# Peptides against a protein of PDB entry 5ONS, part 32

Target 1, 181 residues: chain A of PDB entry 5ONS
Amino acid sequence: MFKKFDEKENVSNCIQLKTSVIKGIKNQLIEQFPGIEPWLNQIMPKKDPVKIVRCHEHIEILTVNGELLFFRQREGPFYPTLRLLHKYPFILPHQQVDKGAIKFVLSGANIMCPGLTSPGAKLYPAAVDTIVAIMAEGKQHALCVGVMKMSAEDIEKVNKGIGIENIHYLNDGLWHMKTYK

## One batch from the design tools (peptide; aimed at target 1 P89 L106 L170 K178)

Design b2_p20_8_s3 (made by RFdiffusion4, then SolubleMPNN; from b2_p20_8, 6 letters changed)
Fold by OpenDDE base, seed 5:
Structure b2_p20_8_s3 (fold): chain B 181 residues (1-181), chain A 20 residues (1-20)
Amino acid sequence: as target 1 above (181 residues)
Amino acid sequence: MPVPRLDITDEEVEEEYAEY
């Protein structure tokens, strides 16, 4: 989603959301990420305005005090930014790729099944379309936010093709967009 | 209960993956 993203070229505008819209978004976030509920008032304090940065390709980034928190495309589900995920690593279920897959993930490549089934990888139960945090063998912090394109069960059985779609990864265009005020 | 890592920095994560 952000492989060719550049803030100077791909950001269109920024709007401040009304209270009613913010409430709706918060409810949606809790539905998507139940583990975030106790922390949502800390992440999005009631006193702070919430903004949406509108980008090309129908991408919207939810921001508070300039911090990029969540994003979505074409009014689909919200994804947490890697920065938010690093602060709250429990808001997504995890998958772990092996060491050999790291360089490919960091190039924006989708995660192939062997990188999730090989020694050093850890594959946890997850259904298709689940948004997941991608961890790496021997590493502490998530390097990618992805979406399951196959269930964990099918990844193990089929063990070829795209297991997880790479949505947002470390050092992509969104990562390099530090803040937006 | 899960505990946030509010002390995390960009540098910490970037350095962890700097070899790639």
Scores: peptide ipSAE 0.790, ipTM 0.971, DockQ to the pose 0.937
OpenDDE base, seeds 1, 2, 3, 4: peptide ipSAE 0.789, 0.788, 0.788, 0.787; ipTM 0.971, 0.971, 0.971, 0.971

Design b2_p20_8_s4 (made by RFdiffusion4, then SolubleMPNN; from b2_p20_8, 9 letters changed)
Fold by OpenDDE base, seed 5:
Structure b2_p20_8_s4 (fold): chain B 181 residues (1-181), chain A 20 residues (1-20)
Amino acid sequence: as target 1 above (181 residues)
Amino acid sequence: MPVPRLDVTDEEVDAEYAEY
């Protein structure tokens, strides 16, 4: 989603959301990420305005105090930014790739099944279309936010092709967009 | 319950993946 994203070229505008819209978004976030509920008031304090940064390709980034928290495309599901995920690593289910897959993930490549089934990888139960945090062998922090394109069961069974779609990864265009006020 | 890691820094993350 952000392979060739540049803040100067791909951001269109920024709008401040109305209270009613914010309430709706918070409810959506809790529905998507139940584990975030106890922390949502800390992440999005009631006293702080919530903004949407509108980008090309129908991408919207939810921000509070300049921090990029979540993003979505075409009014689809919200994804947490890696920075938010690093602070709240439990808001997504995890998958772990082996060391060999790291360089490919960081190039923006989708995650192939062997990188999830090999020694050093850890594959946890997850259904198709689940948004997941991609962890790496021997590393503490997530390097990617992805979407399951196969169930964990099918990844193990088939062990070929794209297991997880790479949505947002370290050093992509969104990562380099550190803040927006 | 899970506890946030509010002290994480970009430098810490960058250091983990610097070789890539």
Scores: peptide ipSAE 0.784, ipTM 0.971, DockQ to the pose 0.912
OpenDDE base, seeds 1, 2, 3, 4: peptide ipSAE 0.783, 0.782, 0.783, 0.782; ipTM 0.971, 0.970, 0.971, 0.971

## One batch from the design tools (peptide; aimed at target 1 H86)

Design b2_p21_1 (made by RFdiffusion4)
Pose (drawn by RFdiffusion4):
Structure b2_p21_1 (pose): chain A 181 residues (1-181), chain P 21 residues (1-21)
Amino acid sequence: as target 1 above (181 residues)
Amino acid sequence: EENEEIQEELEEEVKEKLEEE
């Protein structure tokens, strides 16, 4: 979603949200990520203004104190930014690719099933369309936010095709936009 | 079940780090 994204060519503007809208977004975040509920007062303090950074192709980035928290396209599901995920790694279920796939996902490639079924990879049960944190064999931190395109059981069996869609990866355009200011 | 365990463990680690700070 952000492979060729930068602030100049992609950010149209930034709107500050009213209280009515903030509560609605928080509710959606709760529905989508149940375990995030106890942490929202910390992530989105009552004191801080909440802004949406509007981007081309109807991408929205939720910001608090200039920190990028979540993003979505159209009115689709929210995804955590990798920076937020690094602070709260439990927000998402995990999938671990083998170390050989690291170079391909850091270049924006989708995750193929061999990257999940090979030794050094760890594949956990997941239904299709689940938003997952992509972990790397031998790495402590997540490197990609993905969406299951095939269920985990299908990935083990079919073992060919895109297993996980690469949505956001380390040092993509979104990662380079460290803060909005 | 495995992912739930992993998420619970990571949540406890984040709590411990915040308490230390």

Design b2_p21_1_s1 (made by RFdiffusion4, then SolubleMPNN; from b2_p21_1, 7 letters changed)
Fold by OpenDDE base, seed 2:
Structure b2_p21_1_s1 (fold): chain B 181 residues (1-181), chain A 21 residues (1-21)
Amino acid sequence: as target 1 above (181 residues)
Amino acid sequence: SENEEIQKKLEEEVLEKEKLE
């Protein structure tokens, strides 16, 4: 989503959200990520305005005090930014790729099944379309936010093709935004 | 800032180490 993304070229505008809209978004976030509920007031304090950075390709980034928290495309599901995920690693279920897959993930490539079934990888139960944090062998922090294109069970059984779609990865355009005020 | 240091460490953990390997 952000492989060729640049803040200077791909950000259109920024709007401050109304209270009712914020409430709706918070409810959606809790629905998507039930474990976030106890932390949501910390992540999105009531006293702080919530903004959406509107980008090209119908991408919207939810921000509070300049911190990039979540993003979505075309009014679809929200994804946490890697920066938020690093602070709250429990927001997403995890999958771990082997060491050899790291360079491909960081190039924006989708995660192929063998990279999730090989020695050094760890495949955890997850349904198709689940948003997941991509961990890597020997690394402590997530490299990528992805979406399961196959269930974990099918990844193990089929063991070929795209297992997880790469949505947001370390050092992509969104990562380089860092903040937006 | 502290947050910047944290992010830098995160980048070094993944990006810099991978460059050296």
Scores: peptide ipSAE 0.079, ipTM 0.642, DockQ to the pose 0.034
OpenDDE base, seeds 1, 3, 4, 5: peptide ipSAE 0.079, 0.061, 0.065, 0.056; ipTM 0.652, 0.642, 0.623, 0.630

Design b2_p21_1_s2 (made by RFdiffusion4, then SolubleMPNN; from b2_p21_1, 8 letters changed)
Fold by OpenDDE base, seed 3:
Structure b2_p21_1_s2 (fold): chain B 181 residues (1-181), chain A 21 residues (1-21)
Amino acid sequence: as target 1 above (181 residues)
Amino acid sequence: SENEELQKKLKEEVEEKLKKE
């Protein structure tokens, strides 16, 4: 989603959200990520304005005090940014790739099934379309935010093709955006 | 679930970091 993303070229505008809209978004975030509820007031303090940065390709980024928190495309599900996920790593269920897959993940490549079933990888139960954090052996922080294209069960059984779609990865265009005020 | 247990551990780590600040 952000492989060729650049703030100067791909950001269209920024709007400040009304209180009612913010409430709706918070409810949606809790629905998507139930475990975030106790932390939401810390992540999105009531006193702070919430903004949406509108980008090309129908991408929207939710921001508070310039911090990029979540993003979505075409009003689909919200994804946490890697920066938020690094602060709150429990927001997403984890999957771990082997060491050999790291360089490909960091190039924006989708995660192939063998990279999730090989020694050094850890595959946890997850349904198709689940948003997941991609981890690697020996790394503390998520490398990527992805979406399960196969269930964990099918990844193990079939062990061919794309297991997880790479949505947002470390050092992509969104990562380099850092802040937006 | 295993993911839930992992999340619990990660939450505890975050809480401990916040206490040290």
Scores: peptide ipSAE 0.420, ipTM 0.880, DockQ to the pose 0.908
OpenDDE base, seeds 1, 2, 4, 5: peptide ipSAE 0.374, 0.365, 0.400, 0.379; ipTM 0.869, 0.863, 0.877, 0.871

Design b2_p21_1_s3 (made by RFdiffusion4, then SolubleMPNN; from b2_p21_1, 7 letters changed)
Fold by OpenDDE base, seed 1:
Structure b2_p21_1_s3 (fold): chain B 181 residues (1-181), chain A 21 residues (1-21)
Amino acid sequence: as target 1 above (181 residues)
Amino acid sequence: MENEELQKKLEEEVLEKLKKE
């Protein structure tokens, strides 16, 4: 989603959200990520305005105090930014790729099934379309936010093709954006 | 919340660790 993203070229505008909209978004976030509820007031303090940075390709980034928290495309589901995920790693269920997959993930490549079934990988139960944090063998921080394109069960059984779509990865355009005030 | 300096340090650490094979 952000492989060719550049803040200067791809940001259209920034809008401050109304209270009612913020409430709706918070509810959606809790629905998507139930574990976030106790932390939501810390992540999105009531006193702080919530903004959406509107980008090309119908991408919207939810921000508070310049911090990029979540993003979505075409008003689909919200994804946490890696920066937020690193602070709150429990927001997403995890999948782990082997060491060999790291370089490909960091190039923006989708995650192939063998990278999830090989020694060093860890595949946890997850349905198709589940948003997941991609961990790597021997690493403690998520390197990617992805979406299951196959269920974990099918990944294990079929073991070929795209298992997880790479949505946001370290050193992509969103990562480089860092903040937006 | 972490300040920008702390976040920057985290970024550097994360990238360094992940690039290390």
Scores: peptide ipSAE 0.131, ipTM 0.703, DockQ to the pose 0.038
OpenDDE base, seeds 2, 3, 4, 5: peptide ipSAE 0.080, 0.063, 0.083, 0.037; ipTM 0.670, 0.645, 0.664, 0.593

Design b2_p21_1_s4 (made by RFdiffusion4, then SolubleMPNN; from b2_p21_1, 8 letters changed)
Fold by OpenDDE base, seed 2:
Order: structure tokens, then sequence, then C-alpha cells
Structure b2_p21_1_s4 (fold): chain B 181 residues (1-181), chain A 21 residues (1-21)
């Protein structure tokens, strides 16, 4: 989603959200990520304005005090930014790739099934379309945010093709955006 | 709020660690 993303070229505008809209978004976030509920007031304090940075390709980035928190495309599901995920690693279920997959993930490549079934990888139960944090063998921080294109069970059985779609990865355009006020 | 420079250094360190096998 952000492989060729540049703030100067791809950001259109920024809008401040009304209270009712914020409430709706918070509810959606809790539905998507139940574990975030106790932390949501810390992540999105009531006193702080919530903004959406509108980008090309119908990408919207949710921000508070310039911090990029979540993003979505075409009003689809929200994804946490890696920056937020690093602070709150429990927001997403994890999948782990082996060391050899790191360079490919960081190039924006989708995660192929063998990279999730190989020695050093850890594949946890997850359904199709589940948003997941991609971890790497021996690393503490998520490399990317992805979406399961196959269930964990099918990844193990089929072990061929795209297991997880790479949505947002470390050092992509969104990562480099860092903040937006 | 974290010091901006410290945060930047941390981010760079994380990136370096992740790129290193």
Amino acid sequence: as target 1 above (181 residues)
Amino acid sequence: MENEELQKKLEEKVLEKLKKE
C-alpha cells in the first residue's frame, strides 16, 4: 500500500473529525481489536483532536497530535501503523517469518507460504482476512502489518502461494512519514 | 513526549537490527 508512497506527493489534505465520527471509529477499532479497548483512551485521549490525513488511492490515516495511529483504504478495515504497533504489540495477532524472509518483507513482497512453515518461522492459528503483525526470527519488533490470504491451516497444508499480503512494512512510505500535524 | 532525537535513534536502531541477520 505504501511501497511508492511519498508524503509530499500522495497526501491531499487533513480534516479534523467531529465527536460523533470519532466515537464511531473508536467503536470500530474495538470491534476489530478487542484488546485495544483498555488502551484506547491513552492512544486517543478525549481532550485531543482526532484528524484524518487523506491520501491518494483513497488512503486515510488516523492521527492524534500528529502521531500516525491507524490507516485504512476505501473505508475498509483499520490497520495499525507499525509505529503504534511497536508501542502496543498486542494489538494484532502475530506470525513469524524466518530470518531469510526479512529482506523480502522489507522490499514490500508478500509473504509466501514456505516462509511461514520453514524452520525459524512460527505460524499461529488465524483465519483468512485476519490482520496480523509479521515478526521475524530473533527480532522483537514487527517488520510489517499484513493480511492473511490463507488460513494458517491452509498455509501448512498447501504450503504454496501467497500466505500473507504485505500491507505496511518497516521503512516504507508510511514509516518515513513519521508524523503529520 | 519522547525526545525527538532519541526516538529517531531508536527507530534507526530498530531498522538496523531488523535488516541484520
Scores: peptide ipSAE 0.032, ipTM 0.535, DockQ to the pose 0.033
OpenDDE base, seeds 1, 3, 4, 5: peptide ipSAE 0.088, 0.066, 0.016, 0.030; ipTM 0.708, 0.664, 0.450, 0.559; seeds 1, 3, 5 fail the geometry check

Design b2_p21_2 (made by RFdiffusion4)
Pose (drawn by RFdiffusion4):
Structure b2_p21_2 (pose): chain A 181 residues (1-181), chain P 21 residues (1-21)
Amino acid sequence: as target 1 above (181 residues)
Amino acid sequence: TKEEELEEILEEEEEEVEEKL
């Protein structure tokens, strides 16, 4: 979603949200990520203004104190930014690719099933369309936010095709936009 | 099971975040 994204060519503007809208978004975040509920006062303090950074192709980035928290396209599901995920890794279920796939996902490639079924990879049960944190064999931190395109069971069996869609990866355009200011 | 392993990992990660606060 952000492979060729930068602030100049992609950010149209930034709107500050009213209280009525903030509560609604928080509710959606709760529905989508149940375990995030106890942490929202920390992630989105009552004191801080909440802004949406509007981007081309109807991408929205939720910001608090200039920190990028979540993003979505159209009114689709929210995804955590990798920076927020690094602070709260438990927000998402995990999938671990083998170390050989790291170079491909850091270049923006989708995750093929061999990257999840080979030794050094760990594949956990997941239904299709689940938003997952992509972990790397031998790495402590997540490197990609993905969406299951095949269920985990199908990935083990079919073992060919895109297993996980690469949505956001380390040092993509979104990662380079460290803060909005 | 793999499901139980994933739950345990996520719980540990949550506890680590709590300890840092």

Design b2_p21_2_s1 (made by RFdiffusion4, then SolubleMPNN; from b2_p21_2, 11 letters changed)
Fold by OpenDDE base, seed 3:
Parts: structure tokens; sequence; C-alpha cells
Structure b2_p21_2_s1 (fold): chain B 181 residues (1-181), chain A 21 residues (1-21)
């Protein structure tokens, strides 16, 4: 989603949200990520304005005080940014790739099934379409936010093709955006 | 500190990406 993304070229505008819209978004976030509920007032304090940065390709980024928190495309599900996920690593269920897959993930490549079933990988139960954090053997911080294209069960059984779609990864265009005010 | 360690790990990962480009 952000492989060739540049803030100067791909951001269109920024709007401040009304209270009613913010309430709706918070409810959606709690529905998607139940574990975030106790922390949501810390992440999005009531006293702070919430903004949406509108980008090309129907991408929207939710921000508070310039911090990039979540993003979505075409009014689909919200994804946490890696920067938020590093602060709150429990927001998403995890999947771990082996050491050899790191370079490919960081190039924006989708995660293939063998990279999730190898000895250095750890595959946890997850249904198709689940948003997940991609971890790596020997690393503490998520490398990527992805979406399960197959269930964990099917990844183990079939063990070929795309297991997880790469949505946002370390050092992509969104990562380099850092803040927006 | 924990923050310094986090930043150092991220810097190493970013360097790996840079070398692969």
Amino acid sequence: as target 1 above (181 residues)
Amino acid sequence: SAEEEQQEELKKLEEEVRKSL
C-alpha cells in the first residue's frame, strides 16, 4: 500500500473530525481491536483534536497531535501504523517469519506459506482476513502489518502460495512520514 | 533505556533495508 508512497506527492488534504464522527471511529476501533479499549483514551485523549489525512488511492490516516495512529483504504477496516503497534504490540495477533524472510518482508513482498511453516517461524491460529503483526525470529519489534490470505490451518496444510499479504512494512513510505500536523 | 534499545533495533533493521536497496 505504501511501497512508493511519498508525503509530498500522495497527500491531498487534512480534515478535523467532529465529536460524533470521533465517537463512531472509537467504537469501530474497539470492535476491531477489543484489547485496545482500556488504552484508547490515552491514545486518543478527549481534549485533543482528531484529524484524517486524506491520501491518493482512497487512503485515510487517522492522526492525533500529528501522530499517525491508524489507516484505512476505501472505508475498509482500520490498520494500526507500525509506530503505534511498537508502543502497543498487543493490538494485533502475531505471526513470526524466519530470519531468511526478513529481507523480503522489508522489500514489501507478500509472505509465502513456507516462510511461516519453517523451523524459525511461528504460526498462530488465525482466520482468513485477520489483520496481523509480522514478527521475525530474534527481533522484538514488528516488521510489518499484514492480512491473512489463508487461515493458519490452511497455510500448514497447503504450504504454498501467499499466506499473508504485506500491507505496511518498516521503512516504507508511511514509516518515513513520521508525523503530520 | 528501553526507548534507546528500541531505537537502536529499529535503526539496525532500517540499515538492513538500506543495504538491500
Scores: peptide ipSAE 0.040, ipTM 0.638, DockQ to the pose 0.032
OpenDDE base, seeds 1, 2, 4, 5: peptide ipSAE 0.029, 0.031, 0.040, 0.033; ipTM 0.614, 0.622, 0.613, 0.613

Design b2_p21_2_s2 (made by RFdiffusion4, then SolubleMPNN; from b2_p21_2, 14 letters changed)
Fold by OpenDDE base, seed 3:
Structure b2_p21_2_s2 (fold): chain B 181 residues (1-181), chain A 21 residues (1-21)
Amino acid sequence: as target 1 above (181 residues)
Amino acid sequence: SAAEEQQALLAALEAEVQASL
């Protein structure tokens, strides 16, 4: 989603959200990520304005005090930014790729099944379409936010093709955006 | 189970964040 993204070229505008819209978004975030509920007042304090940065290709980034928190495309599900995920690493279920897959993930490549079933990888139960944090053998912080294209069960059984779609990865255009006010 | 391991991992991470505040 952000492989060719550049703040200067791909941001269109920024809007401040009404209170009622913010409430709706918070409810959606809790529905998508139940574990975030106790932390949401800290992440999005009531006294602080919430803004949407509108980008090309129908991308929207949710921000508070310039911090990039969540993003979505074409009014689909919200994804946490890697920067938020690094602060709150428990808000997504994890999947771990082997050491050899790291360079491909960091190039924006989708995660192939063998990279999730090989020695050094760890595959946890997850349904198709689940948003997951991609961890790596020997690394502490998430490398990528992805979406399961196959269930964990099918990844183990079939062990061929795209297991997880790469949505947002470390050092992509969104990562380098850092802040926006 | 793998599911229980995942939940334990996430719980531990949350506890670490809480302790760092």
Scores: peptide ipSAE 0.667, ipTM 0.951, DockQ to the pose 0.979
OpenDDE base, seeds 1, 2, 4, 5: peptide ipSAE 0.588, 0.664, 0.658, 0.654; ipTM 0.937, 0.951, 0.950, 0.949

Design b2_p21_2_s3 (made by RFdiffusion4, then SolubleMPNN; from b2_p21_2, 12 letters changed)
Fold by OpenDDE base, seed 1:
Structure b2_p21_2_s3 (fold): chain B 181 residues (1-181), chain A 21 residues (1-21)
Amino acid sequence: as target 1 above (181 residues)
Amino acid sequence: SAEEEQKQLLKKLEEEVLKSL
């Protein structure tokens, strides 16, 4: 989603959200990520304005005090930014790729099934369309936010093709955006 | 089970974050 993203070129505008809209978004976030509920007031303090940075390709980034928290496309599901995920690594279920897959993930490539089933990888039960944190052996922080394109069961069984779609990865355009006020 | 392992992993991570604050 952000492989060719540049803040200067791809940001259209920024709007400050009304209280009612913020409440709706918070409820949606809790629905998507139940584990975030106890932390949401810390992540999105009531006193702080919430903004949406509107980008090309119908991408929206939710921000508080300039911090990029979540993003979505075409009003689909929210994804946490890697920066938020690094602070709160438990808000997404994890999948772990092997060492060999790291370079490809960091280039924006989708995660192929063998990278999830090989030695060094760790595949946890997850349904199709589940948003997941992509970890790697020997790495502490998530490399990528992805979406399961196959269930974990099918990944293990078929072991061919795209297992997880790469949505947001370290050093992509969103990562380099850092903040937006 | 792998499911339980995932649950424990996430719980541990949350606890670590909580302790770091």
Scores: peptide ipSAE 0.607, ipTM 0.940, DockQ to the pose 0.969
OpenDDE base, seeds 2, 3, 4, 5: peptide ipSAE 0.571, 0.600, 0.594, 0.601; ipTM 0.934, 0.939, 0.938, 0.940

Design b2_p21_2_s4 (made by RFdiffusion4, then SolubleMPNN; from b2_p21_2, 11 letters changed)
Fold by OpenDDE base, seed 5:
Structure b2_p21_2_s4 (fold): chain B 181 residues (1-181), chain A 21 residues (1-21)
Amino acid sequence: as target 1 above (181 residues)
Amino acid sequence: SAKEEQEELLRKLEEEVLASL
């Protein structure tokens, strides 16, 4: 989603949200990520305005005090930014790729099944379309936010093709967009 | 500040991961 993303070229505008809209978004975030509810007031304090950065390709980024928190495309599900995920790693269920897959993940490549079933990888139960944090062997922080294209069960059984779609990865265009006020 | 410390940690992580390429 952000392989060719650049703040200068791909941001259209930024709008401040009304209180009612913010409330709706918070409810949606809790629905998507139930575990975030106790932390949401810390992540999005009531006293702080919430903004949406509108980008090309129908991408929207939620920001508070310049921090990029969540993003979505075409009004689909919200994804946490890696920066937020690093602060709150429990927001997403995890999957772990082996060491060899790291270079490919960081190039924006989708995660193939063998990278999730090999020694050094850890595959946890997850259904298709689940948004997941991609961990890596020997690393403590998520390298990528992805979406399960196969269930964990099918990844293990079939072990061929794309297991997880790479949505946002370390050092992509969104990562380099550190703040936006 | 806490924010600066967090940013530094993220920077270090980036360097660590990217160095593994």
Scores: peptide ipSAE 0.113, ipTM 0.733, DockQ to the pose 0.032
OpenDDE base, seeds 1, 2, 3, 4: peptide ipSAE 0.091, 0.097, 0.104, 0.065; ipTM 0.717, 0.711, 0.723, 0.648

Design b2_p21_3 (made by RFdiffusion4)
Pose (drawn by RFdiffusion4):
Structure b2_p21_3 (pose): chain A 181 residues (1-181), chain P 21 residues (1-21)
Amino acid sequence: as target 1 above (181 residues)
Amino acid sequence: SAEDEKWRNASKEEIDLPTAL
């Protein structure tokens, strides 16, 4: 979603949200990520203004104190930014690719099933369309936010095709936009 | 597919990863 994204060519503007809208967004975040509820006062303090950074192709980035928290396209599901996920890794269920796939996903490639079924990889049960944190064999921190395109069971069996869609990866355009200011 | 084959035979290079911490 952000492979060729930068602030100049992709950010149209930034709108500060009213209280009515903030509560609605928080509710959606709760519905989508149940375990995030106890942490929202910390992530989105009552005191701080909440802004949406509007981007081309109807991408929105939720910001608090200039920190990028979540993003979505159209009115689709919210995804955590990798920076937020690094602070709260439990927000998402995990999938671990084998170390050989690291170079491909850092270049923006989708995750193929061999990257999840090979030794060094760990594949956990997941239904299709689940938003997952992609972990790497031998690495402590997540490197990609993905969406299951095949269920985990299908990935084990079919073992060919895109297993996980690469949505956001380390040092993509979104990662480079460290803060909005 | 060619992509599957590429992924199956990917070299195991060591790569440093950045963090937001």

Design b2_p21_3_s1 (made by RFdiffusion4, then SolubleMPNN; from b2_p21_3, 7 letters changed)
Fold by OpenDDE base, seed 2:
Order: C-alpha cells, then sequence, then structure tokens
Structure b2_p21_3_s1 (fold): chain B 181 residues (1-181), chain A 21 residues (1-21)
C-alpha cells in the first residue's frame, strides 16, 4: 500500500473529525481489536482532536496530536501503523517469519508460505483475512502489518504460494512520514 | 500460550527498528 508513497506527493488534505464520527471509529476499532479497549482513551484521549489525513488511492490515516495511529483504504478495515504497534504490540495477533524472509518483507513483498513454516518461523492459528503483525526470528518489534491470505492450517498443509499479504512494512512511505500535525 | 503472553503485554516506548536490523 505504501511502497511508492511519499508524503509530499500523495497527501491531499487533513480533516478534523466531528465527535459523532470519532465515536463511530472508536467503536469500529474496539470491534476489530477488542484488546485495545482499555487503552483507547490513552491512544485517543477525549480532549484531543482526531484528524484524518486523506491520501491518494483512497488511503486515510487516523491521527491524534500528529501521531499516525491507524490507516484504511476505501473505508475498509483499519490497520494499526507500525509505530502504534511498537507501543502496543498486543493489538494484533502475531506471525513470525524466518531471518531469510526479512529482506523480502522489507522490500514490500508478500510473505510466502515457506517463510512461515521454516524452523526459524512461528505460525499461530489465524483465519483468512485476519490482520496480523509480522515478527521476525530474533527480533522484538514487528516488521510488517499483513493480512492472512490463507488460514494458518492451509499454510502448513499447502506450504506454497502467498500466505500473508504485505500491507505496511518497516521503512515504507508510511513509516517515513513519522508525524503529521 | 503465545496469545496469553501477547495479552499481558504493556505499552512500550517507540523504538526506531532500523537500528535493530
Amino acid sequence: as target 1 above (181 residues)
Amino acid sequence: SAADELARNAPKEEIELPSFL
């Protein structure tokens, strides 16, 4: 989603949200990520304005105090930014790739099944379309936010093709945006 | 379980991961 993204070229505008819209978004976030509920008032304090940065290709980035928290495309599901996920790693279920997969993930490539079934990988139960944090062997922080294109069971069984779609990765255009005030 | 460990995670400070790779 952000492989060719540049803030200067791909950001269109920034809009401050109405209270009713913020409430709707918070409810959606709790539905998508139930574990976030106790932390949501810390992440999105009621006293602070919530903004959406609108980008090309119908990308929207949810921000509070300039921090990039979540993003979506075409009013689809919200994804946490890696920066938020590093602070709150429990927001997403994890999958772990082996060391050999790291360079491909960081190039924006989709995660292939063998990179999830190798000895250095860890595959946890997850259904198709689950948003997941991609961890790497020997690393503490997520390298990528992805979407399961196969179930964990099918990844183990088939062990070929795209297991997880790469949505947002370390050092992509969104990562380099850092803040927006 | 791994899921239980994740559920027990507390908020952490942001780290610039490029220095960890």
Scores: peptide ipSAE 0.027, ipTM 0.548, DockQ to the pose 0.058
OpenDDE base, seeds 1, 3, 4, 5: peptide ipSAE 0.027, 0.021, 0.021, 0.026; ipTM 0.582, 0.565, 0.586, 0.595

Design b2_p21_3_s2 (made by RFdiffusion4, then SolubleMPNN; from b2_p21_3, 7 letters changed)
Fold by OpenDDE base, seed 4:
Structure b2_p21_3_s2 (fold): chain B 181 residues (1-181), chain A 21 residues (1-21)
Amino acid sequence: as target 1 above (181 residues)
Amino acid sequence: SAADEAARNAPKEEIELPSFL
């Protein structure tokens, strides 16, 4: 999603959200990520304005106090930014890739099944279309936010093709967008 | 393949993992 993204070229505008819209978004976030509920007031304090940064390709980034929290495309599901995920790593279920897969993930490549089933990888139960945090062998912080293109069960059985779609990765265009006020 | 996708999208500079990861 952010392979060719640049803040100067791809941001269109920024709008401040009304209270009713913020409430709707918070409810959606809790529905998508139930574990976030106790933390949502810390992440999105009631006193702070919530903004949407509108980008090209129908990308929207949810921000509070300039911090990039979540993003979506075409009003689809929200994804946490890696920066938020590093603060709250439990927001997403995890999958772990082996050391050999790291360089490909960081180039924006999709995660192939062998990188999730090999020694050093850890594959946890997850349904198709689940948004997941991609961890790496021997690393503490997520390298990527992805979407399961196969269930964990099918990844183990088939062990071929794209297991997880790479949506947002470390050092992509969104990562380099540190703040927006 | 992952290698083919990497070739298409590889950054000009090699990306290293930050030390804090």
Scores: peptide ipSAE 0.034, ipTM 0.590, DockQ to the pose 0.162
OpenDDE base, seeds 1, 2, 3, 5: peptide ipSAE 0.029, 0.032, 0.020, 0.031; ipTM 0.619, 0.564, 0.592, 0.562

Design b2_p21_3_s3 (made by RFdiffusion4, then SolubleMPNN; from b2_p21_3, 7 letters changed)
Fold by OpenDDE base, seed 3:
Structure b2_p21_3_s3 (fold): chain B 181 residues (1-181), chain A 21 residues (1-21)
Amino acid sequence: as target 1 above (181 residues)
Amino acid sequence: SEEDELARNAPKEEIELPSFL
């Protein structure tokens, strides 16, 4: 989603959200990520304005005090940014790739099933279409936010093809944006 | 193929991980 993203070229505008819209978004976030509820007032304090940065390709980035928190495309599900996920790693269920897969993930490549079933990888139960944090063997922080294209069960059984779609990864255009005020 | 998609996105150079990971 952000492989060729540049703030100067791909941001269209920024809008400050009304209170009613913010409430709706908070409810959506709790529905998607139930574990975030106790932390939501810390992440999105009531006193702070919430903005959406509108980008090309129908991408929207949710921001508070310049911090990039979540993003979505075409009003689909919200994804946490890696920067938020590093602060709150429990927001997403995890999957772990082996060491050999790291370089491919960091290039924006989709995660193939063998990279999730090999020694050094860890595959946890997850349904198809689940948004997941991609961890790596021997690393503490998430490398990528992805979407399960197969269930964990099917990844193990079939063990070929795309297991997880790469959506946002370290050092992509969103990562380098850092903040927006 | 799905494998071809991986190949298309493969890095040309090895990327070093940030030190804080």
Scores: peptide ipSAE 0.036, ipTM 0.611, DockQ to the pose 0.215
OpenDDE base, seeds 1, 2, 4, 5: peptide ipSAE 0.033, 0.030, 0.020, 0.026; ipTM 0.559, 0.571, 0.559, 0.552

